# Designs tried in a protein design run: peptides against a protein of PDB entry 4X86. Part 14

Target 1, 56 residues: chain A of PDB entry 4X86
Amino acid sequence: EGPQLLLSEAVSRAAKAAGARPLTSPESLSRDLEAPEVQESYRQQLRSDIQKRLQE

## One batch from the design tools (peptide; aimed at target 1 A15 L29)

Design b2_p18_1_s3 (made by RFdiffusion4, then SolubleMPNN; from b2_p18_1, 14 letters changed)
Fold by OpenDDE base, seed 3:
Structure b2_p18_1_s3 (fold): chain B 56 residues (1-56), chain A 18 residues (1-18)
Amino acid sequence: as target 1 above (56 residues)
Amino acid sequence: SPELEAFIQRILDAHFER
């Protein structure tokens, strides 16, 4: 329903905050981060991490 | 998980200076 924070957005923001020096365009980075397998891995890890924390 | 870590590392290496 509502807006969700995609991995691409999260990583882009984090890289900027870290002062990382880019070698490529932001669009190129976003394209790689938005790959389905990457987003799915993120979703799985996020779910797992949340479940573990809630069960502690 | 190792899966996400590997993806992130490869992407960071490709797009940022180290």
Scores: peptide ipSAE 0.525, ipTM 0.868, DockQ to the pose 0.468
OpenDDE base, seeds 1, 2, 4, 5: peptide ipSAE 0.459, 0.470, 0.456, 0.484; ipTM 0.849, 0.853, 0.846, 0.856

Design b2_p18_1_s4 (made by RFdiffusion4, then SolubleMPNN; from b2_p18_1, 11 letters changed)
Fold by OpenDDE base, seed 2:
Structure b2_p18_1_s4 (fold): chain B 56 residues (1-56), chain A 18 residues (1-18)
Amino acid sequence: as target 1 above (56 residues)
Amino acid sequence: SSALEEFIQAVLKANTEF
């Protein structure tokens, strides 16, 4: 199992694993998580985090 | 928001466990 490249997918997985559900509507959450600038920031951070893990 | 950013960071930490 590898990292999720989409923030929305990552959040969905995390929520399920934690048994958590958003207090706001799923639609509102998706709008925030799928915003282009947010997704791009996530992609960059994910790449950085993977690199850091590889250095460990 | 600050809360969203904190949540994203938590997701990133969990998501990089492979």
Scores: peptide ipSAE 0.077, ipTM 0.592, DockQ to the pose 0.085
OpenDDE base, seeds 1, 3, 4, 5: peptide ipSAE 0.071, 0.063, 0.067, 0.074; ipTM 0.577, 0.563, 0.578, 0.594

Design b2_p18_2 (made by RFdiffusion4)
Pose (drawn by RFdiffusion4):
Structure b2_p18_2 (pose): chain A 56 residues (1-56), chain P 18 residues (1-18)
Amino acid sequence: as target 1 above (56 residues)
Amino acid sequence: FPSVEELVEEWVEQHGVF
């Protein structure tokens, strides 16, 4: 479809493709992925990479 | 997006069992 805007959904797909199951639970992992610092770092990386590919 | 892939893989490696 497109680049995943939600880090939590990106991680979940990645784990499923890797066959990885959490030691804790998907709910606990998602809660931690939603920490503001983590979500903001992801948004900044996405904004930077999109602008760069657009620079063609 | 390699930097985004690395970030996503780090969380899978730290919290997942294969």

Design b2_p18_2_s1 (made by RFdiffusion4, then SolubleMPNN; from b2_p18_2, 10 letters changed)
Fold by OpenDDE base, seed 3:
Structure b2_p18_2_s1 (fold): chain B 56 residues (1-56), chain A 18 residues (1-18)
Amino acid sequence: as target 1 above (56 residues)
Amino acid sequence: MPAVEAMVQRFVEAYGVR
């Protein structure tokens, strides 16, 4: 359970918001970020961060 | 978390850091 936000989507949004110019293919980066172990770690972090903010 | 650190490294390689 918990929030379901793709890490690849979060990174692409952050890069766009910062005006970062990719040096390599953004699709290649997204593919790497979609690895299950990476996504699960992000999900856990996101859940924890949201809970902390709601309890402030 | 090692997986997150690896993600950051891949991001740096793809976008660079000034």
Scores: peptide ipSAE 0.202, ipTM 0.698, DockQ to the pose 0.246
OpenDDE base, seeds 1, 2, 4, 5: peptide ipSAE 0.201, 0.198, 0.094, 0.201; ipTM 0.701, 0.700, 0.569, 0.697

Design b2_p18_2_s2 (made by RFdiffusion4, then SolubleMPNN; from b2_p18_2, 10 letters changed)
Fold by OpenDDE base, seed 1:
Structure b2_p18_2_s2 (fold): chain B 56 residues (1-56), chain A 18 residues (1-18)
Amino acid sequence: as target 1 above (56 residues)
Amino acid sequence: MPAVEEMVQRYVDAYGVR
C-alpha cells in the first residue's frame, strides 16, 4: 500500500525539469537510487508527506 | 532517513546542481 513512485524516476524528472546535466554517469547513480533500502525509505517519506498534506 | 539524504547529496554532486 501507499505510493509506488521510484526515487530514481523522481530524480530523473527533477533533473530534466531543471535542465541539469550529469557530471558523472547517470546510469551509475540510478543503480544506487534503486537500491531496495533507499527506495523503501523514499516510499515511507512520500507516504508520510502525503498524509500530512491530507490532514492540513 | 539517512539513505535518502545520502542519495540526494550524491545526486547534487553528480549533476552539479546549484
Scores: peptide ipSAE 0.091, ipTM 0.598, DockQ to the pose 0.282
OpenDDE base, seeds 2, 3, 4, 5: peptide ipSAE 0.086, 0.087, 0.048, 0.051; ipTM 0.583, 0.590, 0.533, 0.545

Design b2_p18_2_s3 (made by RFdiffusion4, then SolubleMPNN; from b2_p18_2, 12 letters changed)
Fold by OpenDDE base, seed 1:
Structure b2_p18_2_s3 (fold): chain B 56 residues (1-56), chain A 18 residues (1-18)
Amino acid sequence: as target 1 above (56 residues)
Amino acid sequence: MPSVQAMVQRYVDAYGER
């Protein structure tokens, strides 16, 4: 239940849209961002942010 | 648990140094 956006995908899309290139490899970034605890934290934050916006 | 905001900001800062 709730949003199922991947943090790694969100960051990748944002970086591509901005034409930005990280100092480290994209694979290293994805590996860090796809860690289960990091993804869960992102899901909770995203859900919270959406709920706050709906209450405005 | 790691701070997602801090983690993302670190990589955003790295993008700026390209």
Scores: peptide ipSAE 0.121, ipTM 0.657, DockQ to the pose 0.249
OpenDDE base, seeds 2, 3, 4, 5: peptide ipSAE 0.088, 0.086, 0.091, 0.075; ipTM 0.616, 0.618, 0.627, 0.609

Design b2_p18_2_s4 (made by RFdiffusion4, then SolubleMPNN; from b2_p18_2, 9 letters changed)
Fold by OpenDDE base, seed 2:
Structure b2_p18_2_s4 (fold): chain B 56 residues (1-56), chain A 18 residues (1-18)
Amino acid sequence: as target 1 above (56 residues)
Amino acid sequence: MPAVEEMVQRYVEAYGVR
């Protein structure tokens, strides 16, 4: 339950939308962003942010 | 647990506008 968005996917989409080009290996960054502990932190923050938005 | 802000910083360092 809760947000299912991957941080790695969110970053990838944002980068493409902004026209940003990787200066380093995008695969290396993706691996870092897909780490379970990173994803869990993102999920927690995303959930919190959504709740805050809904309460505005 | 690593902060999302750290990952954002890594993104900023890894990407540039052409």
Scores: peptide ipSAE 0.117, ipTM 0.627, DockQ to the pose 0.391
OpenDDE base, seeds 1, 3, 4, 5: peptide ipSAE 0.105, 0.112, 0.054, 0.115; ipTM 0.621, 0.625, 0.552, 0.625

Design b2_p18_3 (made by RFdiffusion4)
Pose (drawn by RFdiffusion4):
Structure b2_p18_3 (pose): chain A 56 residues (1-56), chain P 18 residues (1-18)
Amino acid sequence: as target 1 above (56 residues)
Amino acid sequence: SLSPEINEFINELVEKAS
């Protein structure tokens, strides 16, 4: 489809493709991924990468 | 698609949870 805008969903697809199951629970992992610092860092990485590929 | 650097970051989170 396209680049995943939600880090939580991106991590869930990656774990499923890797066959990884959490020691805790998917709900606990998702809660941690929603920490503002983590979500903001992801948004900034996405904004930077998209602009750079656009630079062609 | 996502960049390799972003995919590495996402895989680190998966490893910490497993």

Design b2_p18_3_s1 (made by RFdiffusion4, then SolubleMPNN; from b2_p18_3, 9 letters changed)
Fold by OpenDDE base, seed 5:
Structure b2_p18_3_s1 (fold): chain B 56 residues (1-56), chain A 18 residues (1-18)
Amino acid sequence: as target 1 above (56 residues)
Amino acid sequence: ELSPELQARIAELVKAAT
């Protein structure tokens, strides 16, 4: 339950929006971002962020 | 476990993506 967006995809979107480039290779970054604990932390943060935005 | 710094970076990325 809750938002379903891969962190790797979110990072790509954010990087594009900010005009930023990772210093680490995309493959290495994706590998790190695909770790289950990282994805879960992102999911929780995303949910929290959405809730905060709704309260603004 | 994630470092506080990494969690903060993730939070910023979430903010930028939403």
Scores: peptide ipSAE 0.086, ipTM 0.612, DockQ to the pose 0.095
OpenDDE base, seeds 1, 2, 3, 4: peptide ipSAE 0.067, 0.082, 0.085, 0.081; ipTM 0.590, 0.596, 0.618, 0.601

Design b2_p18_3_s2 (made by RFdiffusion4, then SolubleMPNN; from b2_p18_3, 9 letters changed)
Fold by OpenDDE base, seed 2:
Structure b2_p18_3_s2 (fold): chain B 56 residues (1-56), chain A 18 residues (1-18)
Amino acid sequence: as target 1 above (56 residues)
Amino acid sequence: ELSPALQERIFELVKAAT
């Protein structure tokens, strides 16, 4: 259970919202961000960060 | 945790917005 949003998707959305232009290959970065271990790390960090915010 | 290398790549992408 917990957040299901992919880190790659989150980064893409944030970059688009900010009008950011990648300096390197966006496809290469997205591929790396979709790695299972990276996604799990993001899920844990996101969950932890949200919990911290709710407890402030 | 995300590796420092990945974090840097993400920040480089975001940095281009400023």
Scores: peptide ipSAE 0.163, ipTM 0.713, DockQ to the pose 0.150
OpenDDE base, seeds 1, 3, 4, 5: peptide ipSAE 0.160, 0.156, 0.160, 0.162; ipTM 0.714, 0.704, 0.710, 0.710

Design b2_p18_3_s3 (made by RFdiffusion4, then SolubleMPNN; from b2_p18_3, 11 letters changed)
Fold by OpenDDE base, seed 5:
Structure b2_p18_3_s3 (fold): chain B 56 residues (1-56), chain A 18 residues (1-18)
Amino acid sequence: as target 1 above (56 residues)
Amino acid sequence: PLSPALQARIAEIVKAAT
């Protein structure tokens, strides 16, 4: 169990909020970020970061 | 783990936001 945030969604939201425009298609970037190994690494990092913040 | 290519694409977003 843990947070279920998609890296692709997080990056897309951040880019949109900042008005950032990648050189490549945002859809292509999202597809790449949806790779299972990438998403799993992000999930683990996110969980670790949350735990660190809770200890502050 | 992020590939160098993916890191570069994310860096484009970060740089564009700066």
Scores: peptide ipSAE 0.145, ipTM 0.711, DockQ to the pose 0.112
OpenDDE base, seeds 1, 2, 3, 4: peptide ipSAE 0.136, 0.138, 0.140, 0.133; ipTM 0.704, 0.705, 0.710, 0.702

Design b2_p18_3_s4 (made by RFdiffusion4, then SolubleMPNN; from b2_p18_3, 8 letters changed)
Fold by OpenDDE base, seed 1:
Structure b2_p18_3_s4 (fold): chain B 56 residues (1-56), chain A 18 residues (1-18)
Amino acid sequence: as target 1 above (56 residues)
Amino acid sequence: GLSPELQERIAELVKAAT
């Protein structure tokens, strides 16, 4: 349960919007960010922050 | 936009993953 947003996709979109280029290629960065444990940590943080914002 | 806390955690995750 909870929001399903890929960290790799979120970072890619943010980098594009900011005109920032990663030290490594965007593809390499995306690959690293697709690790299951990293994605799960992001999902948990995202859900937590959404809940906090709704309570403000 | 993203909360400061979420931005910080994303930055930490990115740093750890690279």
Scores: peptide ipSAE 0.104, ipTM 0.643, DockQ to the pose 0.328
OpenDDE base, seeds 2, 3, 4, 5: peptide ipSAE 0.035, 0.081, 0.035, 0.103; ipTM 0.565, 0.620, 0.567, 0.641

Design b2_p18_4 (made by RFdiffusion4)
Pose (drawn by RFdiffusion4):
Structure b2_p18_4 (pose): chain A 56 residues (1-56), chain P 18 residues (1-18)
Amino acid sequence: as target 1 above (56 residues)
Amino acid sequence: LPALEEFVEEEMEKFEWL
């Protein structure tokens, strides 16, 4: 489809492809991925990378 | 965007898995 805008869904898809199951629960992992610092860092990385590819 | 894949792997490394 396209680049995943939600980090929590990106992680979930990556874990499934890697066959990884959490020691805790998917709900606990998603809660931690929603921490503002983590989501903001992801949004900044996404913005930077899209602009760079657009620079062609 | 390979950098997003690297970022996601770095976040997964902070947790424990079965």

Design b2_p18_4_s1 (made by RFdiffusion4, then SolubleMPNN; from b2_p18_4, 9 letters changed)
Fold by OpenDDE base, seed 2:
Order: sequence, then structure tokens, then C-alpha cells
Structure b2_p18_4_s1 (fold): chain B 56 residues (1-56), chain A 18 residues (1-18)
Amino acid sequence: as target 1 above (56 residues)
Amino acid sequence: LPSLEEFVQSLLDRYEWR
């Protein structure tokens, strides 16, 4: 329930669209972003941010 | 936990920008 976007996918798409290059490598960054704790943090923060905007 | 804005900023710091 709630937002289902994958952080790794979202960041990869955004970086590509912006023409930004990872300081390490795309693969290394993706691996870091796929960590379960990072993904969960993203989900919670995204949910919270959306809720705050809806309450304004 | 940091705000979403702070979280995004930390991600931006991992990139080289034009």
C-alpha cells in the first residue's frame, strides 16, 4: 500500500533525463540505492511528503 | 530521518553535473 516507485529506478531515470553522471558508476550507484533500508526510507519519506502537500 | 528534500540533496551530491 502507498507509493510503489523503486528508488533505484526513479533516480536512474532522473539522472538520465538531467544528463547527470554518477561520480562512481551507474551500476555501483544503482546497487547502493537498491538496499532495502534505503528503499524503505524513500517510501516513507515520499508518503510523508505527499501527505503534507495534500494537507496544505 | 532527514526530510525528502535533504534526502534528494544527498543523492545529487553523488553526481557530476554540467
Scores: peptide ipSAE 0.281, ipTM 0.732, DockQ to the pose 0.310
OpenDDE base, seeds 1, 3, 4, 5: peptide ipSAE 0.269, 0.260, 0.280, 0.260; ipTM 0.727, 0.723, 0.729, 0.723

Design b2_p18_4_s2 (made by RFdiffusion4, then SolubleMPNN; from b2_p18_4, 9 letters changed)
Fold by OpenDDE base, seed 2:
Structure b2_p18_4_s2 (fold): chain B 56 residues (1-56), chain A 18 residues (1-18)
Amino acid sequence: as target 1 above (56 residues)
Amino acid sequence: LPSLEAFVREQLARYEWR
C-alpha cells in the first residue's frame, strides 16, 4: 500500500533532466539508492509529501 | 534510519553539475 516509486529512478531522472554527469558508475549510485532502508525512508517522505499536497 | 536529505545530498555530490 502507498506509493511505490524508486528513489534511484527519481534521482537518475532528475540528474539527467538537470544535465548532470555521474562522476562514478551510475549503476553503483543506483545500487546505493536502492538500499532497503533508503527506499523505506523515501517511501515515507513521498507519502507525506503527497498527503500534504492533497491538503492544500 | 539515516537522514534522507543528508544521504541524498551526499549521493548527488557524485554528479558533476553545470
Scores: peptide ipSAE 0.401, ipTM 0.807, DockQ to the pose 0.218
OpenDDE base, seeds 1, 3, 4, 5: peptide ipSAE 0.399, 0.396, 0.400, 0.383; ipTM 0.804, 0.803, 0.806, 0.793

Design b2_p18_4_s3 (made by RFdiffusion4, then SolubleMPNN; from b2_p18_4, 9 letters changed)
Fold by OpenDDE base, seed 2:
Structure b2_p18_4_s3 (fold): chain B 56 residues (1-56), chain A 18 residues (1-18)
Amino acid sequence: as target 1 above (56 residues)
Amino acid sequence: LPSLEEFVQEQLARYAWR
């Protein structure tokens, strides 16, 4: 339940939009960003941010 | 453990910016 956005996807898209390239590999970076504890923290933040936007 | 923001910043440092 809630937002189903991946931090790895968000960072990858942001980096691409900014014209940044991984110093190592995008796969290694994505693996770190896909750690369950990291993703859960991101999910909670997204949920909070969305709720704040809805209250504006 | 670092905050989410700190962690993301550390990961973004793995990028080269033009």
Scores: peptide ipSAE 0.312, ipTM 0.764, DockQ to the pose 0.230
OpenDDE base, seeds 1, 3, 4, 5: peptide ipSAE 0.167, 0.091, 0.289, 0.232; ipTM 0.678, 0.601, 0.751, 0.717

Design b2_p18_4_s4 (made by RFdiffusion4, then SolubleMPNN; from b2_p18_4, 9 letters changed)
Fold by OpenDDE base, seed 5:
Structure b2_p18_4_s4 (fold): chain B 56 residues (1-56), chain A 18 residues (1-18)
Amino acid sequence: as target 1 above (56 residues)
Amino acid sequence: LPSLEEFVQSQLARYSWL
């Protein structure tokens, strides 16, 4: 339940928009960002951020 | 585990920003 957005995808998009290039393979970087505990933290943050915006 | 902020910062260090 709740938003299902990947941190790895968000970081990839942000880096691309900034013209940044990974020093290692983007796949290796994405793998670290896709760790379950990291994704869960991101999910919680997204939910919190959405709730904050709804209460403004 | 590091905070999400600390973790993201460490991962961003793996990019070249020039």
Scores: peptide ipSAE 0.412, ipTM 0.809, DockQ to the pose 0.233
OpenDDE base, seeds 1, 2, 3, 4: peptide ipSAE 0.407, 0.402, 0.400, 0.409; ipTM 0.806, 0.804, 0.801, 0.806

Design b2_p18_5 (made by RFdiffusion4)
Pose (drawn by RFdiffusion4):
Structure b2_p18_5 (pose): chain A 56 residues (1-56), chain P 18 residues (1-18)
Amino acid sequence: as target 1 above (56 residues)
Amino acid sequence: SAAEAQKEALIELALAQQ
């Protein structure tokens, strides 16, 4: 489809493809991924990378 | 902890796939 805008969903898909299951739970992992610093860092990385590919 | 290390590894993997 496209680049995942939600980091929590991107991690869920990556873990499934890697066959990884959490020591805790998917709900606990997702709660941590929603920490403002983590989500903001992801948004900034996405913005920077899209602009760069657009620079062609 | 082990749970934190797994979380960090999964974040890196997801970012590499993006």

Design b2_p18_5_s4 (made by RFdiffusion4, then SolubleMPNN; from b2_p18_5, 7 letters changed)
Fold by OpenDDE base, seed 1:
Structure b2_p18_5_s4 (fold): chain B 56 residues (1-56), chain A 18 residues (1-18)
Amino acid sequence: as target 1 above (56 residues)
Amino acid sequence: SAAEEQRAALLQLALAAL
Protein backbone atom coordinates (compact mmCIF):
# COMPACT_ATOMS: atom_id res chain seq x y z
CA GLU B 1 0.00 0.00 0.00
CA GLY B 2 1.07 3.55 -0.67
CA PRO B 3 3.40 4.99 -3.30
CA GLN B 4 5.46 2.40 -5.14
CA LEU B 5 8.29 4.13 -6.99
CA LEU B 6 11.68 2.56 -7.44
CA LEU B 7 14.32 4.55 -5.59
CA SER B 8 16.96 3.56 -8.12
CA GLU B 9 14.88 5.06 -10.91
CA ALA B 10 14.13 8.22 -8.96
CA VAL B 11 17.80 8.76 -8.16
CA SER B 12 18.85 8.01 -11.73
CA ARG B 13 16.44 10.62 -13.04
CA ALA B 14 17.57 13.13 -10.43
CA ALA B 15 21.24 12.53 -11.20
CA LYS B 16 20.67 13.00 -14.92
CA ALA B 17 18.65 16.17 -14.38
CA ALA B 18 21.37 17.61 -12.14
CA GLY B 19 24.23 16.46 -14.35
CA ALA B 20 25.64 14.60 -11.37
CA ARG B 21 28.20 11.84 -11.76
CA PRO B 22 28.24 9.18 -9.08
CA LEU B 23 31.49 8.98 -7.15
CA THR B 24 31.04 5.23 -7.23
CA SER B 25 30.11 3.38 -10.40
CA PRO B 26 26.47 3.77 -11.47
CA GLU B 27 26.11 0.02 -11.06
CA SER B 28 27.36 0.12 -7.48
CA LEU B 29 25.06 3.00 -6.64
CA SER B 30 22.10 1.18 -8.18
CA ARG B 31 22.91 -1.94 -6.17
CA ASP B 32 22.87 0.06 -2.94
CA LEU B 33 19.62 1.80 -3.86
CA GLU B 34 17.92 -1.49 -4.73
CA ALA B 35 18.49 -2.90 -1.25
CA PRO B 36 15.08 -3.67 0.29
CA GLU B 37 15.67 -1.70 3.49
CA VAL B 38 16.80 1.36 1.53
CA GLN B 39 13.83 1.13 -0.82
CA GLU B 40 11.48 0.84 2.16
CA SER B 41 13.01 3.91 3.82
CA TYR B 42 12.50 5.81 0.57
CA ARG B 43 8.88 4.66 0.37
CA GLN B 44 8.25 5.96 3.88
CA GLN B 45 9.94 9.27 3.13
CA LEU B 46 8.00 9.57 -0.12
CA ARG B 47 4.72 8.91 1.68
CA SER B 48 5.59 11.45 4.36
CA ASP B 49 6.62 14.03 1.76
CA ILE B 50 3.37 13.63 -0.18
CA GLN B 51 1.33 13.94 3.01
CA LYS B 52 3.19 17.10 4.00
CA ARG B 53 2.64 18.62 0.56
CA LEU B 54 -1.07 17.82 0.72
CA GLN B 55 -1.24 19.74 4.00
CA GLU B 56 0.21 22.90 2.48
CA SER A 1 32.44 9.52 3.20
CA ALA A 2 32.06 11.62 0.07
CA ALA A 3 30.19 8.77 -1.62
CA GLU A 4 27.71 8.55 1.25
CA GLU A 5 27.22 12.31 1.20
CA GLN A 6 26.58 12.22 -2.54
CA ARG A 7 24.08 9.40 -2.05
CA ALA A 8 22.23 11.51 0.51
CA ALA A 9 22.25 14.50 -1.83
CA LEU A 10 20.85 12.42 -4.69
CA LEU A 11 18.06 11.19 -2.42
CA GLN A 12 17.18 14.78 -1.58
CA LEU A 13 17.13 15.66 -5.28
CA ALA A 14 14.90 12.67 -6.01
CA LEU A 15 12.42 13.74 -3.33
CA ALA A 16 12.49 17.37 -4.47
CA ALA A 17 11.68 16.32 -8.04
CA LEU A 18 8.33 14.81 -7.01
Scores: peptide ipSAE 0.278, ipTM 0.782, DockQ to the pose 0.643
OpenDDE base, seeds 2, 3, 4, 5: peptide ipSAE 0.273, 0.276, 0.274, 0.277; ipTM 0.780, 0.782, 0.780, 0.783; seed 3 fails the geometry check

Design b2_p18_6 (made by RFdiffusion4)
Pose (drawn by RFdiffusion4):
Structure b2_p18_6 (pose): chain A 56 residues (1-56), chain P 18 residues (1-18)
Amino acid sequence: as target 1 above (56 residues)
Amino acid sequence: AAAEQRDALITLALEQQA
C-alpha cells in the first residue's frame, strides 16, 4: 500500500514477518510505541526521508 | 529482556519502512 504512518502498525507488521511474539503482550508493546518521543522521532524521520526522495 | 525485544523490533520496522 504505502509507508505506514503509524509506528505501532509498522512494528506489528515487522514482528509478524519476523515471526516474533512479545514477551509481554501486543497491547503493552503498542503502549510503549505511542510514547511521544518515539512517535515524534518517527514522524521526523519520515518527513526527512520523503523530502529527500522528492529531491530528484 | 522485554525492553531489548521492543528496541530490536523498532529497528527492524524502521529498516523495512526505508

Design b2_p18_6_s1 (made by RFdiffusion4, then SolubleMPNN; from b2_p18_6, 11 letters changed)
Fold by OpenDDE base, seed 3:
Structure b2_p18_6_s1 (fold): chain B 56 residues (1-56), chain A 18 residues (1-18)
Amino acid sequence: as target 1 above (56 residues)
Amino acid sequence: EAEAQREQLLQLALQALR
């Protein structure tokens, strides 16, 4: 239901914007960041942030 | 109109995160 926003994608974009490369392999980092519990926490935080911005 | 566009974007993002 709807597009999936991944924490791994967000981290990759942030790293690119900062001109930095992860010290670990991108694949290993992405695997850790794509863990269901980590992704769920990110989804909840992002949803909360969007809700706050809607109310501003 | 800019405010309406902002709200539309945020609503779409919220929908994607439901």
Scores: peptide ipSAE 0.044, ipTM 0.525, DockQ to the pose 0.032
OpenDDE base, seeds 1, 2, 4, 5: peptide ipSAE 0.037, 0.032, 0.041, 0.039; ipTM 0.508, 0.458, 0.530, 0.525

Design b2_p18_6_s2 (made by RFdiffusion4, then SolubleMPNN; from b2_p18_6, 9 letters changed)
Fold by OpenDDE base, seed 4:
Structure b2_p18_6_s2 (fold): chain B 56 residues (1-56), chain A 18 residues (1-18)
Amino acid sequence: as target 1 above (56 residues)
Amino acid sequence: AAEAQREELVRLALEALR
């Protein structure tokens, strides 16, 4: 229920767009970003941002 | 440094979706 975009995917896309290279590794970064609490926080922020945009 | 970079990438990701 609600937005289900993965933070790890969003960051991967952003890194590519910005030409950024993770200091550790893409794999390690993705693993960290896939932590449930991190993903949930991202989901809530995304949902809130979308709602705000729709109300404008 | 790695932690700071992670936070920056998250910020950029969220900003791109706003």
Scores: peptide ipSAE 0.342, ipTM 0.809, DockQ to the pose 0.751
OpenDDE base, seeds 1, 2, 3, 5: peptide ipSAE 0.342, 0.338, 0.340, 0.331; ipTM 0.810, 0.807, 0.810, 0.802; seeds 3, 5 fail the geometry check

Design b2_p18_6_s3 (made by RFdiffusion4, then SolubleMPNN; from b2_p18_6, 7 letters changed)
Fold by OpenDDE base, seed 5:
Structure b2_p18_6_s3 (fold): chain B 56 residues (1-56), chain A 18 residues (1-18)
Amino acid sequence: as target 1 above (56 residues)
Amino acid sequence: AAAAQRAALVALALEALR
């Protein structure tokens, strides 16, 4: 159980909204962000953030 | 610079979901 959002997708959307262009490439950035340990850290952070919001 | 940008984009993405 828990959030299943991909960090790479979240960053892609945020970059587009901000008009930011990755210095390396979108593909290289996505590859880095899709690493399983990075995705797991993101999932934990997202879960924590949701829990904080539920306590407000 | 690329590493700093990655960190900034991750922070931006997390903030947008908060």
Scores: peptide ipSAE 0.397, ipTM 0.833, DockQ to the pose 0.745
OpenDDE base, seeds 1, 2, 3, 4: peptide ipSAE 0.375, 0.349, 0.328, 0.177; ipTM 0.825, 0.816, 0.808, 0.724; seed 1 fails the geometry check

Design b2_p18_6_s4 (made by RFdiffusion4, then SolubleMPNN; from b2_p18_6, 6 letters changed)
Fold by OpenDDE base, seed 5:
Structure b2_p18_6_s4 (fold): chain B 56 residues (1-56), chain A 18 residues (1-18)
Amino acid sequence: as target 1 above (56 residues)
Amino acid sequence: AAAAQRAALVALALEALA
């Protein structure tokens, strides 16, 4: 249960929205962000942040 | 610099989705 968004996709969307270009490459950035431990940390943080917003 | 940018993009993603 909980958010099942991919961090790599979220960051890609954020980068496009901000007009930001990764310093290394979009492919290298995506590769790093697709690491399972990174994705899990993102999921937990997103869940926590949403809960905080709901409590405001 | 790359790490800082990565962190910033993650922060943007979190703010956009949360």
Scores: peptide ipSAE 0.324, ipTM 0.805, DockQ to the pose 0.711
OpenDDE base, seeds 1, 2, 3, 4: peptide ipSAE 0.034, 0.041, 0.052, 0.034; ipTM 0.584, 0.590, 0.600, 0.580

Design b2_p18_7 (made by RFdiffusion4)
Pose (drawn by RFdiffusion4):
Structure b2_p18_7 (pose): chain A 56 residues (1-56), chain P 18 residues (1-18)
Amino acid sequence: as target 1 above (56 residues)
Amino acid sequence: FDASTLASLVEAAVAAST
């Protein structure tokens, strides 16, 4: 489809493709991925990389 | 999976979205 805007969904897909199951629970992992610092860092990386590919 | 596996999965998820 496209680049995943939600980090929580990106991690979930990645874990499923890797066959990884959490020691805790998907709900606990998702809560931690929603920490503001983590989501903001992801948004900035996404913004930077899209702009760079657009630079062609 | 532990913290090391989680770090690799987070890197892989970021790479797939960018």

Design b2_p18_7_s1 (made by RFdiffusion4, then SolubleMPNN; from b2_p18_7, 8 letters changed)
Fold by OpenDDE base, seed 5:
Structure b2_p18_7_s1 (fold): chain B 56 residues (1-56), chain A 18 residues (1-18)
Amino acid sequence: as target 1 above (56 residues)
Amino acid sequence: MDDAELAELVAEAVRAST
């Protein structure tokens, strides 16, 4: 339950907003970011970081 | 917080780090 944004999608949106462009293929980057272990680590870190910010 | 709000928070964090 809660937000379920993929890391690859989050990075794509953030990169667009920041005007950043990948040096490598966006497809290759997305593939690496969609790895299940990477996504799970990101989800846990994101939850922790949000909780920390809400407590400040 | 929905996925759109989460994406905006990530985008803001990236902007702040550059």
Scores: peptide ipSAE 0.052, ipTM 0.543, DockQ to the pose 0.071
OpenDDE base, seeds 1, 2, 3, 4: peptide ipSAE 0.051, 0.051, 0.044, 0.044; ipTM 0.538, 0.536, 0.537, 0.548

Design b2_p18_7_s2 (made by RFdiffusion4, then SolubleMPNN; from b2_p18_7, 7 letters changed)
Fold by OpenDDE base, seed 2:
Structure b2_p18_7_s2 (fold): chain B 56 residues (1-56), chain A 18 residues (1-18)
Amino acid sequence: as target 1 above (56 residues)
Amino acid sequence: MDAAELARLVQEAVRAST
C-alpha cells in the first residue's frame, strides 16, 4: 500500500509544471533516477507530502 | 541531485496529480 508513482513519472510531471525544471544535468539526473535508494526516498517523501497536504 | 531537489520534484508531482 502507498503511493504508486515512480520517480521517473514524478520528474516528468514536475518538468511540465511551470517553473519546476530540474537543476541537475540530464546525465546525472538519469543516473539518479535509476538508483533504488533514490526511488525509495521518493516514495517516503511522496507519502509524507500527501499526508501534509491532507492535513491542510 | 540533492534531497532538496528531490523533495521539490515530489511536491510538484503531487500537485500535478491533484
Scores: peptide ipSAE 0.119, ipTM 0.662, DockQ to the pose 0.272
OpenDDE base, seeds 1, 3, 4, 5: peptide ipSAE 0.116, 0.116, 0.114, 0.116; ipTM 0.659, 0.657, 0.656, 0.657; seed 1 fails the geometry check

Design b2_p18_7_s3 (made by RFdiffusion4, then SolubleMPNN; from b2_p18_7, 9 letters changed)
Fold by OpenDDE base, seed 2:
Structure b2_p18_7_s3 (fold): chain B 56 residues (1-56), chain A 18 residues (1-18)
Amino acid sequence: as target 1 above (56 residues)
Amino acid sequence: MDDAELAALIQAAIRAST
């Protein structure tokens, strides 16, 4: 339930859309963005932001 | 990756996801 997009996939989409690349190496980036605690933090923030937008 | 870079990536990801 709630937002389903993985952080790693969302960052990939953002990078493609902006034509920008993170400073972190691909291997380190993948490791960090796929960490469960980081993914959960993203999910919580995304859920919160969606809720805020729905109230505007 | 430092906390500032991670925060920036999360915000960019959120913008791309909404």
Scores: peptide ipSAE 0.430, ipTM 0.831, DockQ to the pose 0.405
OpenDDE base, seeds 1, 3, 4, 5: peptide ipSAE 0.429, 0.428, 0.426, 0.427; ipTM 0.832, 0.832, 0.831, 0.830

